# Designs tried in a protein design run: peptides against a protein of PDB entry 5TUV. Part 128

Target 1, 107 residues: chain A of PDB entry 5TUV
Amino acid sequence: KEVIDRLRYLKAEIEDLELKERELDQQKLWLQQSIKNVMDDSINNRFSYVTHEDICNCFNGDTLLAIQAPSGTQLEVPIPEMGQNGQKKYQINLKSHSGPIHVLLIN
Target 2, 107 residues: chain B of PDB entry 5TUV
Amino acid sequence: AQECQNLEVERQRRLERIKQKQSQLQELILQQIAFKNLVQRNRHAEQQASRPPPPNSVIHLPFIIVNTSKKTVIDCSISNDKFEYLFNFDNTFEIHDDIEVLKRMGM

## One batch from the design tools (peptide; made by RFdiffusion4, then SolubleMPNN)

Design b2_p21_2_s1 (from b2_p21_2, 10 letters changed)
Fold by OpenDDE base, seed 5:
Structure b2_p21_2_s1 (fold): chain B 107 residues (1-107), chain C 107 residues (1-107), chain A 21 residues (1-21)
Amino acid sequence: as target 1 above (107 residues)
Amino acid sequence: as target 2 above (107 residues)
Amino acid sequence: QIAYSFTLDLTELHPTFKSTD
């Protein structure tokens, strides 16, 4: 009886959790749309940038690449493999489908 | 029993996913706030300067920051239309999201 | 094979990635 009651309780709770998860998924979708709307606003879009100083203040002592790319750009980092000269290849692959990619070297 | 144990594992897995999704939602909300503050800062700064910043002095969202040692040698292959980039590094690197940068900026 | 990948999207969070040796 105790086991049966526990099973019933767990099944009911899992059902409630499924509903909660779906609710959160929907909330995320709406929030994402809200963010897109805010970002696409003409005024907001005009001022949606950071400066070289901003980046430099966030990082110190390293070489920094700022890569601006359209939304939807695919970024891939392959598993490092040995090159022809025995040098490990550390790579970043970027592929945009909607516009050019812009790269800035900082420091 | 074993069935109870299986359901308890499933319950815990769902609880963890829900927790993660709740956290993600909170982060997205914070992103909107940070973005709002960024826009406000830039608007005010441009008013004070009485002009927009130079085009190559700013990085427009969305962007990523690649952080690597000053000693790292970087080469890049670019397609004709600049839709595809291949970066090669002779050492390790870090990739930072623009959202993280906004956080570090205190936005 | 790919060690790390994502699609740039202002509506998605991506934690810092550190390439490994």
Scores: peptide ipSAE 0.554, ipTM 0.899, DockQ to the pose 0.888; fails the geometry check
Fold by OpenDDE base, seed 2:
Parts: sequence; structure tokens; C-alpha cells
Structure b2_p21_2_s1 (fold): chain B 107 residues (1-107), chain C 107 residues (1-107), chain A 21 residues (1-21)
Amino acid sequence: as target 1 above (107 residues)
Amino acid sequence: as target 2 above (107 residues)
Amino acid sequence: QIAYSFTLDLTELHPTFKSTD
């Protein structure tokens, strides 16, 4: 029947889509490894930086903090809650496990 | 009929995930290209200057940019080992990825 | 609770986060 045929068609297509998704997942893993290899290269690592000017050119009108931290550093922003003084708390928590965090005030 | 509808929903969900993953892969490729361009730019700049930039004048990858109003009061608590940071803002802020910065730089 | 979190990773993309009121 038409319903049965539609079911078979959909199931077959979903199976193909599952294969496609797995392929994309694998491609992402390989690409991520490639990126890590490129960035871990001694020469590339030496020159993997931006300047104050670069940042200023990207943003305007606000206070800018540049936070450099080792890979693996964990960042958390809690849901804003009312503080003791009645002010909402806007926070960023950073935790590094492999090295110090460096902060630059850009403007 | 209900089973057909369920599978059609599942099919659409998978198609959307695949589309998202394809987009993510494209962005990662662009990131890698941008990084190469950044490295090339910095190498050339340092060759022209015949010296590396001062350590505190550059932001090494990986990093994040936090921007907030110039009126925002920012407090920072730092652990003794500088592995843990707590930022407090009295107003809203934005967090930008270093990848986004490279995009804005036109890399 | 946590509104936003991630681990700094050069191989992962993170959309711009805007803290909310």
C-alpha cells in the first residue's frame, strides 16, 4: 500500500542520512586534528597572535578585555541573579588547568 | 500514518543536523585559512620591523574578547597561581571567540 | 545555574554570547 511504500522510502532515506552524518562527524574530527597540528607547529605557534590594533579595528565604543588562556581553560557564565545589594550579578568564571591566564585591557 | 509522520519528522531533523554540520565544517575550513593568513601577516610584519612585538602588545591564541559598555564597572578576582579568574560586571557584556575576531579582521 | 559555558578550544566554534538582563 501507499503507506507501506512511504515507510520503506523514509526508512531507507533515514539510513542514508545516518551514514552521511557519520561521514560528516569523521570529517570534522580529521579537520580538527589538522587544525591542531597546524597550530601546534612551532613556527605557526610563534606567530599566532593578534595586536591591540587588530582588536580595536574589530570593535568600537566599548571597553574591551582580551583574555588569553591555555587551551582547555573552562569558561562559565552563571545566570544573572540578584546580588545582596539588589544589583544583578553578571559574572565570568575562568579556570585554567595548564597555565596562567593573561588579561589585557584594550581600551 | 502516524509512523510515517514520525519518520518524516525524524528525516527533517536529520537533514537539519546535516546542514548544520556542513556549515560548521565550512567555518572550520575558513578558520584554518584565516589562521594561515594571520601567521603570514605577522611573519612579514616582524621581518619588516626586524624584531618581535613586545610581549604585552599582542594577544596569543587562543583568546576571547569581552566587550561591555564604558560605563560598566569591572571587578576581577585572581587566584594566587593566576589559574582562576572571577570577573564581576555591573552590567551586561558580550563574549567573542577569537575565530570571530579573525573573521572581522578579514583574515 | 550556568547560562553559558565552554572550554577554550581552537577547534570549536562558539557563537557570540550576549549576557541577558
Scores: peptide ipSAE 0.545, ipTM 0.898, DockQ to the pose 0.902
Fold by OpenDDE base, seed 1:
Structure b2_p21_2_s1 (fold): chain B 107 residues (1-107), chain C 107 residues (1-107), chain A 21 residues (1-21)
Amino acid sequence: as target 1 above (107 residues)
Amino acid sequence: as target 2 above (107 residues)
Amino acid sequence: QIAYSFTLDLTELHPTFKSTD
């Protein structure tokens, strides 16, 4: 009876949690769509940029590459491995499917 | 009972997953606010300057920032259409999302 | 073999990646 009552309680709570999780999933979907709509707006898109100064203020003392690429661009970093000359390879692969990639050296 | 124990584990798993999703939603909301603030800043700046910034002086979203030591040698292979980039580094690097940059900017 | 990958998407959050030695 105690175990049965606990079992019923847990099942009911899990059902409530399932509903809550579905609610959150839907909220995320709608929010993501909202973000896309805002960023696709012509005015917003025109002003959706940062400056060299902005980037420099965020990072100190290193070489900085700013890589601008279309949404949907795929980035991959393979596991580092030794090259022909014994130098370990640290690599970034980028592939865009919709437009060119642009690279800026910040400092 | 074993069945109760199994449901307790599932309940806890769902609670943690819900917590994570709630946090992700909050971050997306903040991201959208940051973007709107960025747009407003840039609009005001261009109004004051009475002209847009030079083409290669700004980084349009979406973008990533790659930072590495000043000593790091960077080689880049580019496809003819600039749709594919291969970056080779002789040392470690970091990749930062544009969202993080907006956060660091205080947007 | 890939150590890290993602698709550029303004609707998804990506933590900072640090390549390993």
Scores: peptide ipSAE 0.543, ipTM 0.899, DockQ to the pose 0.891
Fold by OpenDDE base, seed 3:
Structure b2_p21_2_s1 (fold): chain B 107 residues (1-107), chain C 107 residues (1-107), chain A 21 residues (1-21)
Amino acid sequence: as target 1 above (107 residues)
Amino acid sequence: as target 2 above (107 residues)
Amino acid sequence: QIAYSFTLDLTELHPTFKSTD
């Protein structure tokens, strides 16, 4: 039957898609490891920075905070809630576990 | 048949996930290239200047950029060891990844 | 409740986050 043939085809395709997805997952892991290796290299790490000018060229008309923190630093933004005065509070929470956080005000 | 419909839905969901993962993988590859270009740029710049930039004039990766209106009032509470930061804004803000910054820089 | 959360990582991509009213 046509339905049976379609079912067989779909099942076979889904099986192929499962393999493809696993392949992509593996490729991502390998790429992530490659990135870590490149960025952890002493020479690359020494020059892995941007300047104030770089940041300013990317944004305009705003107050900019550049927050440099160690890998693994946790960032959280709670749902805005009303304060005691009825004013909404917008917050960013940062928690590092391996080193200090550095903040620069740009412009 | 209902089974056929169910498999087609599953097939479509898998295809979408694969598409997303392919896109993310491509972005990671571009990030790798951008990082290498950044390192090359900075190495060349420091060679021309015959010195490294001042410590507080650059932002080392990884970092994030928080941008908000010039009118936004920002308060910050910092732990003694600078491992924990709490930012309070009286208005909305945006958080940008360092990868996005590299893209905007044309790396 | 947390509206947005991530761990800083050089190997992970995060879309721009915009806080909302």
Scores: peptide ipSAE 0.559, ipTM 0.901, DockQ to the pose 0.903; fails the geometry check

Design b2_p21_2_s2 (from b2_p21_2, 10 letters changed)
Fold by OpenDDE base, seed 4:
Structure b2_p21_2_s2 (fold): chain B 107 residues (1-107), chain C 107 residues (1-107), chain A 21 residues (1-21)
Amino acid sequence: as target 1 above (107 residues)
Amino acid sequence: as target 2 above (107 residues)
Amino acid sequence: QIAYSFTLDLTKLHPTYKSTD
């Protein structure tokens, strides 16, 4: 009957969707690897930078910190808590495991 | 029937996941394109200038941008292991990914 | 307690984070 036919249709469609999802997962993995390879290329890596002007063009009216760190660096922002002086703490914690962190102040 | 309803829910859930994965994949593609455009721009610029940019004038990928009010007091401390950085702000801040910066740059 | 965290990864997009008051 109609319900049975609908069930069959839905099951078949779900199976097709499973295939599509797996395809997308695979494509993502390949693309991620491709990006890594492209960015790790010596020539590309040499030119993989932005300028102060680039940053300033993206932002205006604020103090800007440009923090360059190795891939894998962990960033954490704690929930603001009251400090010793009763002032809320706004913090950024960075932990690098593979190299130095470079900080530039852009005004 | 209840089974039909369950499958409809599953179908919709899978469709949404696929849509999200497609969107994420598109973003990755755009990221790769943006990076390639950045590299091309920088190569051309350095060729015209016949010199690389000053070392302290550029920010190498990967990086993040932290923006805050010009009135915000920023303190930075480095741990003994030299790999941990603590930034203290007396006010709120924003964190932007390098990918977002490339987008804003029009890459 | 951590309000926001991520690992720098060139293959991932991280949305803009705004610290809360």
Scores: peptide ipSAE 0.494, ipTM 0.897, DockQ to the pose 0.894
Fold by OpenDDE base, seed 2:
Structure b2_p21_2_s2 (fold): chain B 107 residues (1-107), chain C 107 residues (1-107), chain A 21 residues (1-21)
Amino acid sequence: as target 1 above (107 residues)
Amino acid sequence: as target 2 above (107 residues)
Amino acid sequence: QIAYSFTLDLTKLHPTYKSTD
């Protein structure tokens, strides 16, 4: 009896949680679409940038590369492997499909 | 008893997923707010300056920031169409999202 | 093979990646 009641309770709660999760998934999708719409707006797009100063204020003490690329650009970092000279390979691979990539050396 | 335990585990798993999704949703909301604040800042700045910033002085979204030691040697191979980039580092590096940059900027 | 990968998307969060030794 107690086990049966517990099972019934848990099943009902799980069902409610499933509904909640689906709700959150939908909210995420709508929010993502909203963000895209905001960013695609001509005025917003015109002003969607940061400055060198902004970046420098966020980081210090290191060499900084700013890589501007179109949305949809693919980035890959392979697992570091030993090179010919016994040096580990640290790499970043970028592949754009819709436009050129632009790189700025900040410092 | 075993079925009850299985459902309790499932319940907990779903609760954790929901918590994660709620957190992600909150982050997306903050992203949108940060972006709007960025746009507002830049609009105001350009109005005061009565001109847009020089093209090479700003980094347009979307972008990533790569930071590495000042001692790190960086080599870059670029395709003819500038759609493909291969970065080689002789040491470790970090990759930061533009969203993180906006957070660090206090947007 | 690949330690870290993503597609640039303003609607997705990506944690800071630190390459390992």
Scores: peptide ipSAE 0.487, ipTM 0.896, DockQ to the pose 0.907; fails the geometry check
Fold by OpenDDE base, seed 3:
Structure b2_p21_2_s2 (fold): chain B 107 residues (1-107), chain C 107 residues (1-107), chain A 21 residues (1-21)
Amino acid sequence: as target 1 above (107 residues)
Amino acid sequence: as target 2 above (107 residues)
Amino acid sequence: QIAYSFTLDLTKLHPTYKSTD
């Protein structure tokens, strides 16, 4: 019957999709490792930086903070809450576990 | 019947996940290319200048950019080892990662 | 509570975050 055939087809397709999804997951993992290898290369690492001009060209009219931190640094933004004076507090929390954090004020 | 409909829903859900994963994979590929282009640019620039840039004139990857209004008051509390940072803003802010910056730079 | 959180990782994508009023 048509329904039976459709069910069989759908089940087969879903099986193929499962394989495809796992393939993509594996590809992502390999690509991530590749990126790490490229960035960890001594020569590449030496030149893995942007300039103040680069940042300024990307943004305009704002106060810009450039925060350089080691991989693995945790960033958290709490939900803004009211302060004692009824003013909302906006915060960023940074925690590094492998090295110091460096902050630059741009322009 | 109902089973067929359920499988079609599942099929569609899997297709959407696959689509998202494909997009993310493509972005990672572009990121790696952008990084390589950045390295190449910087190597060439330093060769032309016959010197590396001053340490405090560049932002090394990985980094984030925080932008806020020029009127925003920013307070920062730093641990003695510079492993922890607490930023307080009296207004809203935006956080951009280095990948976005590389994109905006046209890398 | 935390509105936004991530770990710096060169292999992970993070959309731009905008703090809200």
Scores: peptide ipSAE 0.500, ipTM 0.898, DockQ to the pose 0.906; fails the geometry check
Fold by OpenDDE base, seed 1:
Parts: C-alpha cells; structure tokens; sequence
Structure b2_p21_2_s2 (fold): chain B 107 residues (1-107), chain C 107 residues (1-107), chain A 21 residues (1-21)
C-alpha cells in the first residue's frame, strides 16, 4: 500500500526528470550551434582576438606562449617520462587538420 | 522495498545530472556574452585608433596559453606546413584555454 | 600514453591543466 504508492510516485517523478534532462540536452545543442554561428560571422570573426596586453593582465611572472590554431586542432600531453639523458620529458603535441598553427611569445 | 530504494537512488542520480547540465548551460551562456563583449571592445578600439592592430600583435581565437617558469627551456619542432607542433619542456607547465582568458579579462 | 588531451572547441569547457612532476 504505502510502498506501492511510493513506487508509483517515484516512477512518475523519474519520468518527469527524464523529460527535463532531454530538454537541457536540446538547449545545450542549440546554444552550442548559436555560439558557432556567432563566431563564424564575418564581422565577429574579424574582431575575435585578444592582445598581448590582455594576456599579460591575466598572467604574470612566467613565460607565456600563445598558441593560435584552427578549431578542431588536437592537443595531447603524454605522460612525462625519463629521456635518455636522464631528464624528464614534458611535452605538448599539436595536430591541426585544417590550417597552420601560429605561436606567439608573450612574456 | 528494494525496488523503492533502487528508484530513489536513480532519482537522485538524475537530479545531480540535471544540476550539472544546468550549470554547463549557464557557463555556455556566459561564454557567448563574453565573446560578444570582446568583439564590441575590439571594434571600438580599432575605431579610436583608426586602424587595425598589427598582425602579430594579437591572438585570434581559438587559442591556448601555455604558462611555464622563466627558467624553463622550451624546444619546438614544427612540420613543414606548420600543421604539427611538438613542444618540449624541461619543467612543468600549465595550459589555459581562451575561455578562461576571457573570464580573467572580465569580459 | 596520454595524460591529457582535448580538441580546440569554444563550445566545450577545458579545465586548466597542470603537468605533473
């Protein structure tokens, strides 16, 4: 009786939550597409940049590399391992499939 | 009943997923706003300067920032077409994406 | 073996990565 009623209530609530989750999934998809459209706009794309000053204001005291690459560029960091000279290797691998990568030394 | 307990666990799991998705959606909205603000800022700045910034003085989106100590030795191997980059560091580094930079800029 | 990886995409969040010692 009480257990049966609780089961019915929970099943109904879970169904509502499933609908809510699907709604959020769709909203995310649409928003992601909206962002892509905004960034691909010719005017927006022309002005989609930051300056050296901007970066310096965000970071200080260290060496800063700004790596500009096309969307879809793959970045990989392997697990650091010892080299033959006994030095630990810290590495970043970048692979672009659509255009060149550009690197700027900021600091 | 065991079935009731199982459904309660499932309900809680779904509630947490929904909460996470709501948070992610909010972040995407803020990112879009930040990007639009960046574009507006740059348009105004170029109008005031009556010219675009020099080509190598700005970093176009998308980009990443690599932060490392000034003592870190950085070596870079580049493919002929600049589609592949291999960075070697003799010490640890941090990677920040452009979204984080926009946040730090207060966009 | 890869410790960290992602594809540049403004529609996806990437937390700051700190390489391990």
Amino acid sequence: as target 1 above (107 residues)
Amino acid sequence: as target 2 above (107 residues)
Amino acid sequence: QIAYSFTLDLTKLHPTYKSTD
Scores: peptide ipSAE 0.491, ipTM 0.898, DockQ to the pose 0.882

Design b2_p21_2_s3 (from b2_p21_2, 10 letters changed)
Fold by OpenDDE base, seed 1:
Structure b2_p21_2_s3 (fold): chain B 107 residues (1-107), chain C 107 residues (1-107), chain A 21 residues (1-21)
Amino acid sequence: as target 1 above (107 residues)
Amino acid sequence: as target 2 above (107 residues)
Amino acid sequence: QIAYSMTLDLTELHPTFKSTD
């Protein structure tokens, strides 16, 4: 029967897709660990920076803040609300758990 | 027939999820390449200059870029240990991660 | 209430965020 054959085919294909998805999940985990290892390397870490010129070449016409913080630093933007002066509040909250945060004004 | 339809929906869902995971994996690979190129560039530049860049002239990874209008007033509150920052803006802003910057740099 | 959140980490992609009016 066509329906029975289709059911068998679909079940087999879904099983193959499950294997493929697990493979991709594992590959991502390995790649993420590789990235961490590369960045933690002493030489790579020493040279893992960009310059003011680099940032200026990427952006223009606005005020630019560069916020350097340790990996794992948490950033939150609350829903804008009216302040005491009736002005809408736009905020960024940063919390580091391992080290200080450094801010540079680019332009 | 209903069971076939349910399985076909499931199959399509898995196919789309796999496609997304493949794309994300490719992006991570490109990020590694960009990081490698950044490190190589900086090593070469410091060799040519025979010195490291001034401390406040570079932004170390990881970082984010906040851009806003030049008319935007920015206030910043900092904790004693510089582990916590609160930024207040009187207008809208954008947040860009370091990976995007590397892409814009052509790394 | 939080409109946007992220953790600084090079192992994850974070698309550009634009604060709402």
Scores: peptide ipSAE 0.554, ipTM 0.899, DockQ to the pose 0.897
Fold by OpenDDE base, seed 5:
Structure b2_p21_2_s3 (fold): chain B 107 residues (1-107), chain C 107 residues (1-107), chain A 21 residues (1-21)
Amino acid sequence: as target 1 above (107 residues)
Amino acid sequence: as target 2 above (107 residues)
Amino acid sequence: QIAYSMTLDLTELHPTFKSTD
């Protein structure tokens, strides 16, 4: 009886959690759409940038690449492998489908 | 019973997912606030300067920051498709999202 | 194969990635 009651309780709780999770999923979708709308606004879009100084203030002593690319651009880092020269390859592959990629070197 | 244990594991898994989703939502909200603050800052700055910043001095969203040692040699090549880029590094690197940059900026 | 992948998206959060040796 105790086991049966526990099972019923757990099943009911899991059902409630499923509802909560779906609610959060929907909230995320709405929030994402809101963010898109805000950022696509002409005024906001005009001023949606950071400066070289901003980036430099965030990082110390490193070489920095600022890569600006269209939303949806895919980035891949392959597993480092030994090259023919005996050096490991550290790579970043970028593929844009909607526009050019802009790269700035900082520091 | 084994069935109870299975359900308890499932319950815990769902609780963790819910927690993660709640956290992600909160971060997205903070991102939106940070973006708003960024826009306001830039608008004010341009008003004070009476001109937009130089085109090569700013990085428009969305972007990523790749940081690596100053000693790292970076090679960039554009593939046959003009929308595809390959970056080669002779050492390790880090990739930072623009959202993180905004956080570091204190936006 | 691929150690890390992401899609640039203003509506998605991506934790910092650190390449490994």
Scores: peptide ipSAE 0.559, ipTM 0.899, DockQ to the pose 0.890
Fold by OpenDDE base, seed 4:
Structure b2_p21_2_s3 (fold): chain B 107 residues (1-107), chain C 107 residues (1-107), chain A 21 residues (1-21)
Amino acid sequence: as target 1 above (107 residues)
Amino acid sequence: as target 2 above (107 residues)
Amino acid sequence: QIAYSMTLDLTELHPTFKSTD
């Protein structure tokens, strides 16, 4: 029957797609490990930075904070709540577990 | 017929996820190229200057950029060990990761 | 009560976050 044949076809295709998705997941895992290795290389790490000029060229007209922190640092933004004076509070919480956080004010 | 429809929806869902994962992988590869270009640029720049940049003039990866209006008042509370930061803004802000910055830099 | 969360990671992509009014 047409319906039965369609069902079998779809199930087979979905199985193939599942295999493809797992393949992509593995590729991402290996790529991520490669990225870590490249970034941890002494020479690459030494030159892994941007300048104030770089940031200013990317953003104009606003106040900019550059926050450098160790990998694994957690960032949270609470839902804005009313402050003491009826003003909404906009917050960023940062928590590092491996090293200090460094903040630069850019313009 | 209903089972066929369910499987067709599932098939499409998986196809979209695969497409997204393929795109993400491509982006990660491009990020590695951008990082390589960044390192090369910085190496050349330091060679020309015959010195490394001042410590507070550069932002080391990984980092994030927070941008907000020039009118925004920013308060910051810092732990003694600088492992924890609390930022308070009196207006809205945006958070950008370092990968986006590298893209905007044209790396 | 968290509107946004992320972990700094060189191996993950994070879209731009815009805080809401």
Scores: peptide ipSAE 0.555, ipTM 0.899, DockQ to the pose 0.873
Fold by OpenDDE base, seed 2:
Structure b2_p21_2_s3 (fold): chain B 107 residues (1-107), chain C 107 residues (1-107), chain A 21 residues (1-21)
Amino acid sequence: as target 1 above (107 residues)
Amino acid sequence: as target 2 above (107 residues)
Amino acid sequence: QIAYSMTLDLTELHPTFKSTD
């Protein structure tokens, strides 16, 4: 039956796709570990920064906040809600667990 | 048959996930290249200057950039230990990660 | 209740977030 043959074909292909997806997941994990190793290297870490000029060249016309925080810092933006004066509240919550947060105002 | 149709949908879903994961891996690889270039640039710059940049003149990774209108009023509440920040904006904002910044820098 | 959340992590990609009105 044509339908049965199609089912067999699809099931076989899905099995191959499952293997491919798992391969990609594993590759991502290895790559992420590699990134961590590179970033944790003392020399690389020492020079892992951008300048005010770098940021200004990437963005223009607006106010920019550069927020540097330790890896693992949590950022949350709640759904905007009305304040007491009828103004919507646009908010960012930051919480670090391993070190202080540093903020620079650019332009 | 319904099962055949269900498997075809599943097949397509898996193909899309695989495509997305492949793209994400490529982006992470490009990020590493950009990071390498950033480190090289900064090392060379500091060699030429014969000193590191002032501590408050650079933004160390990881960081985020918050972009908002110059008209936006920003209020910030900071904990004593600087582990917790609360930003209040009177208007909308955008959040950009450091990876995007490196891309915009052309690294 | 939370519109957006992220963890600062150099190993994860985060597309630009735009707050809405």
Scores: peptide ipSAE 0.551, ipTM 0.898, DockQ to the pose 0.886; fails the geometry check

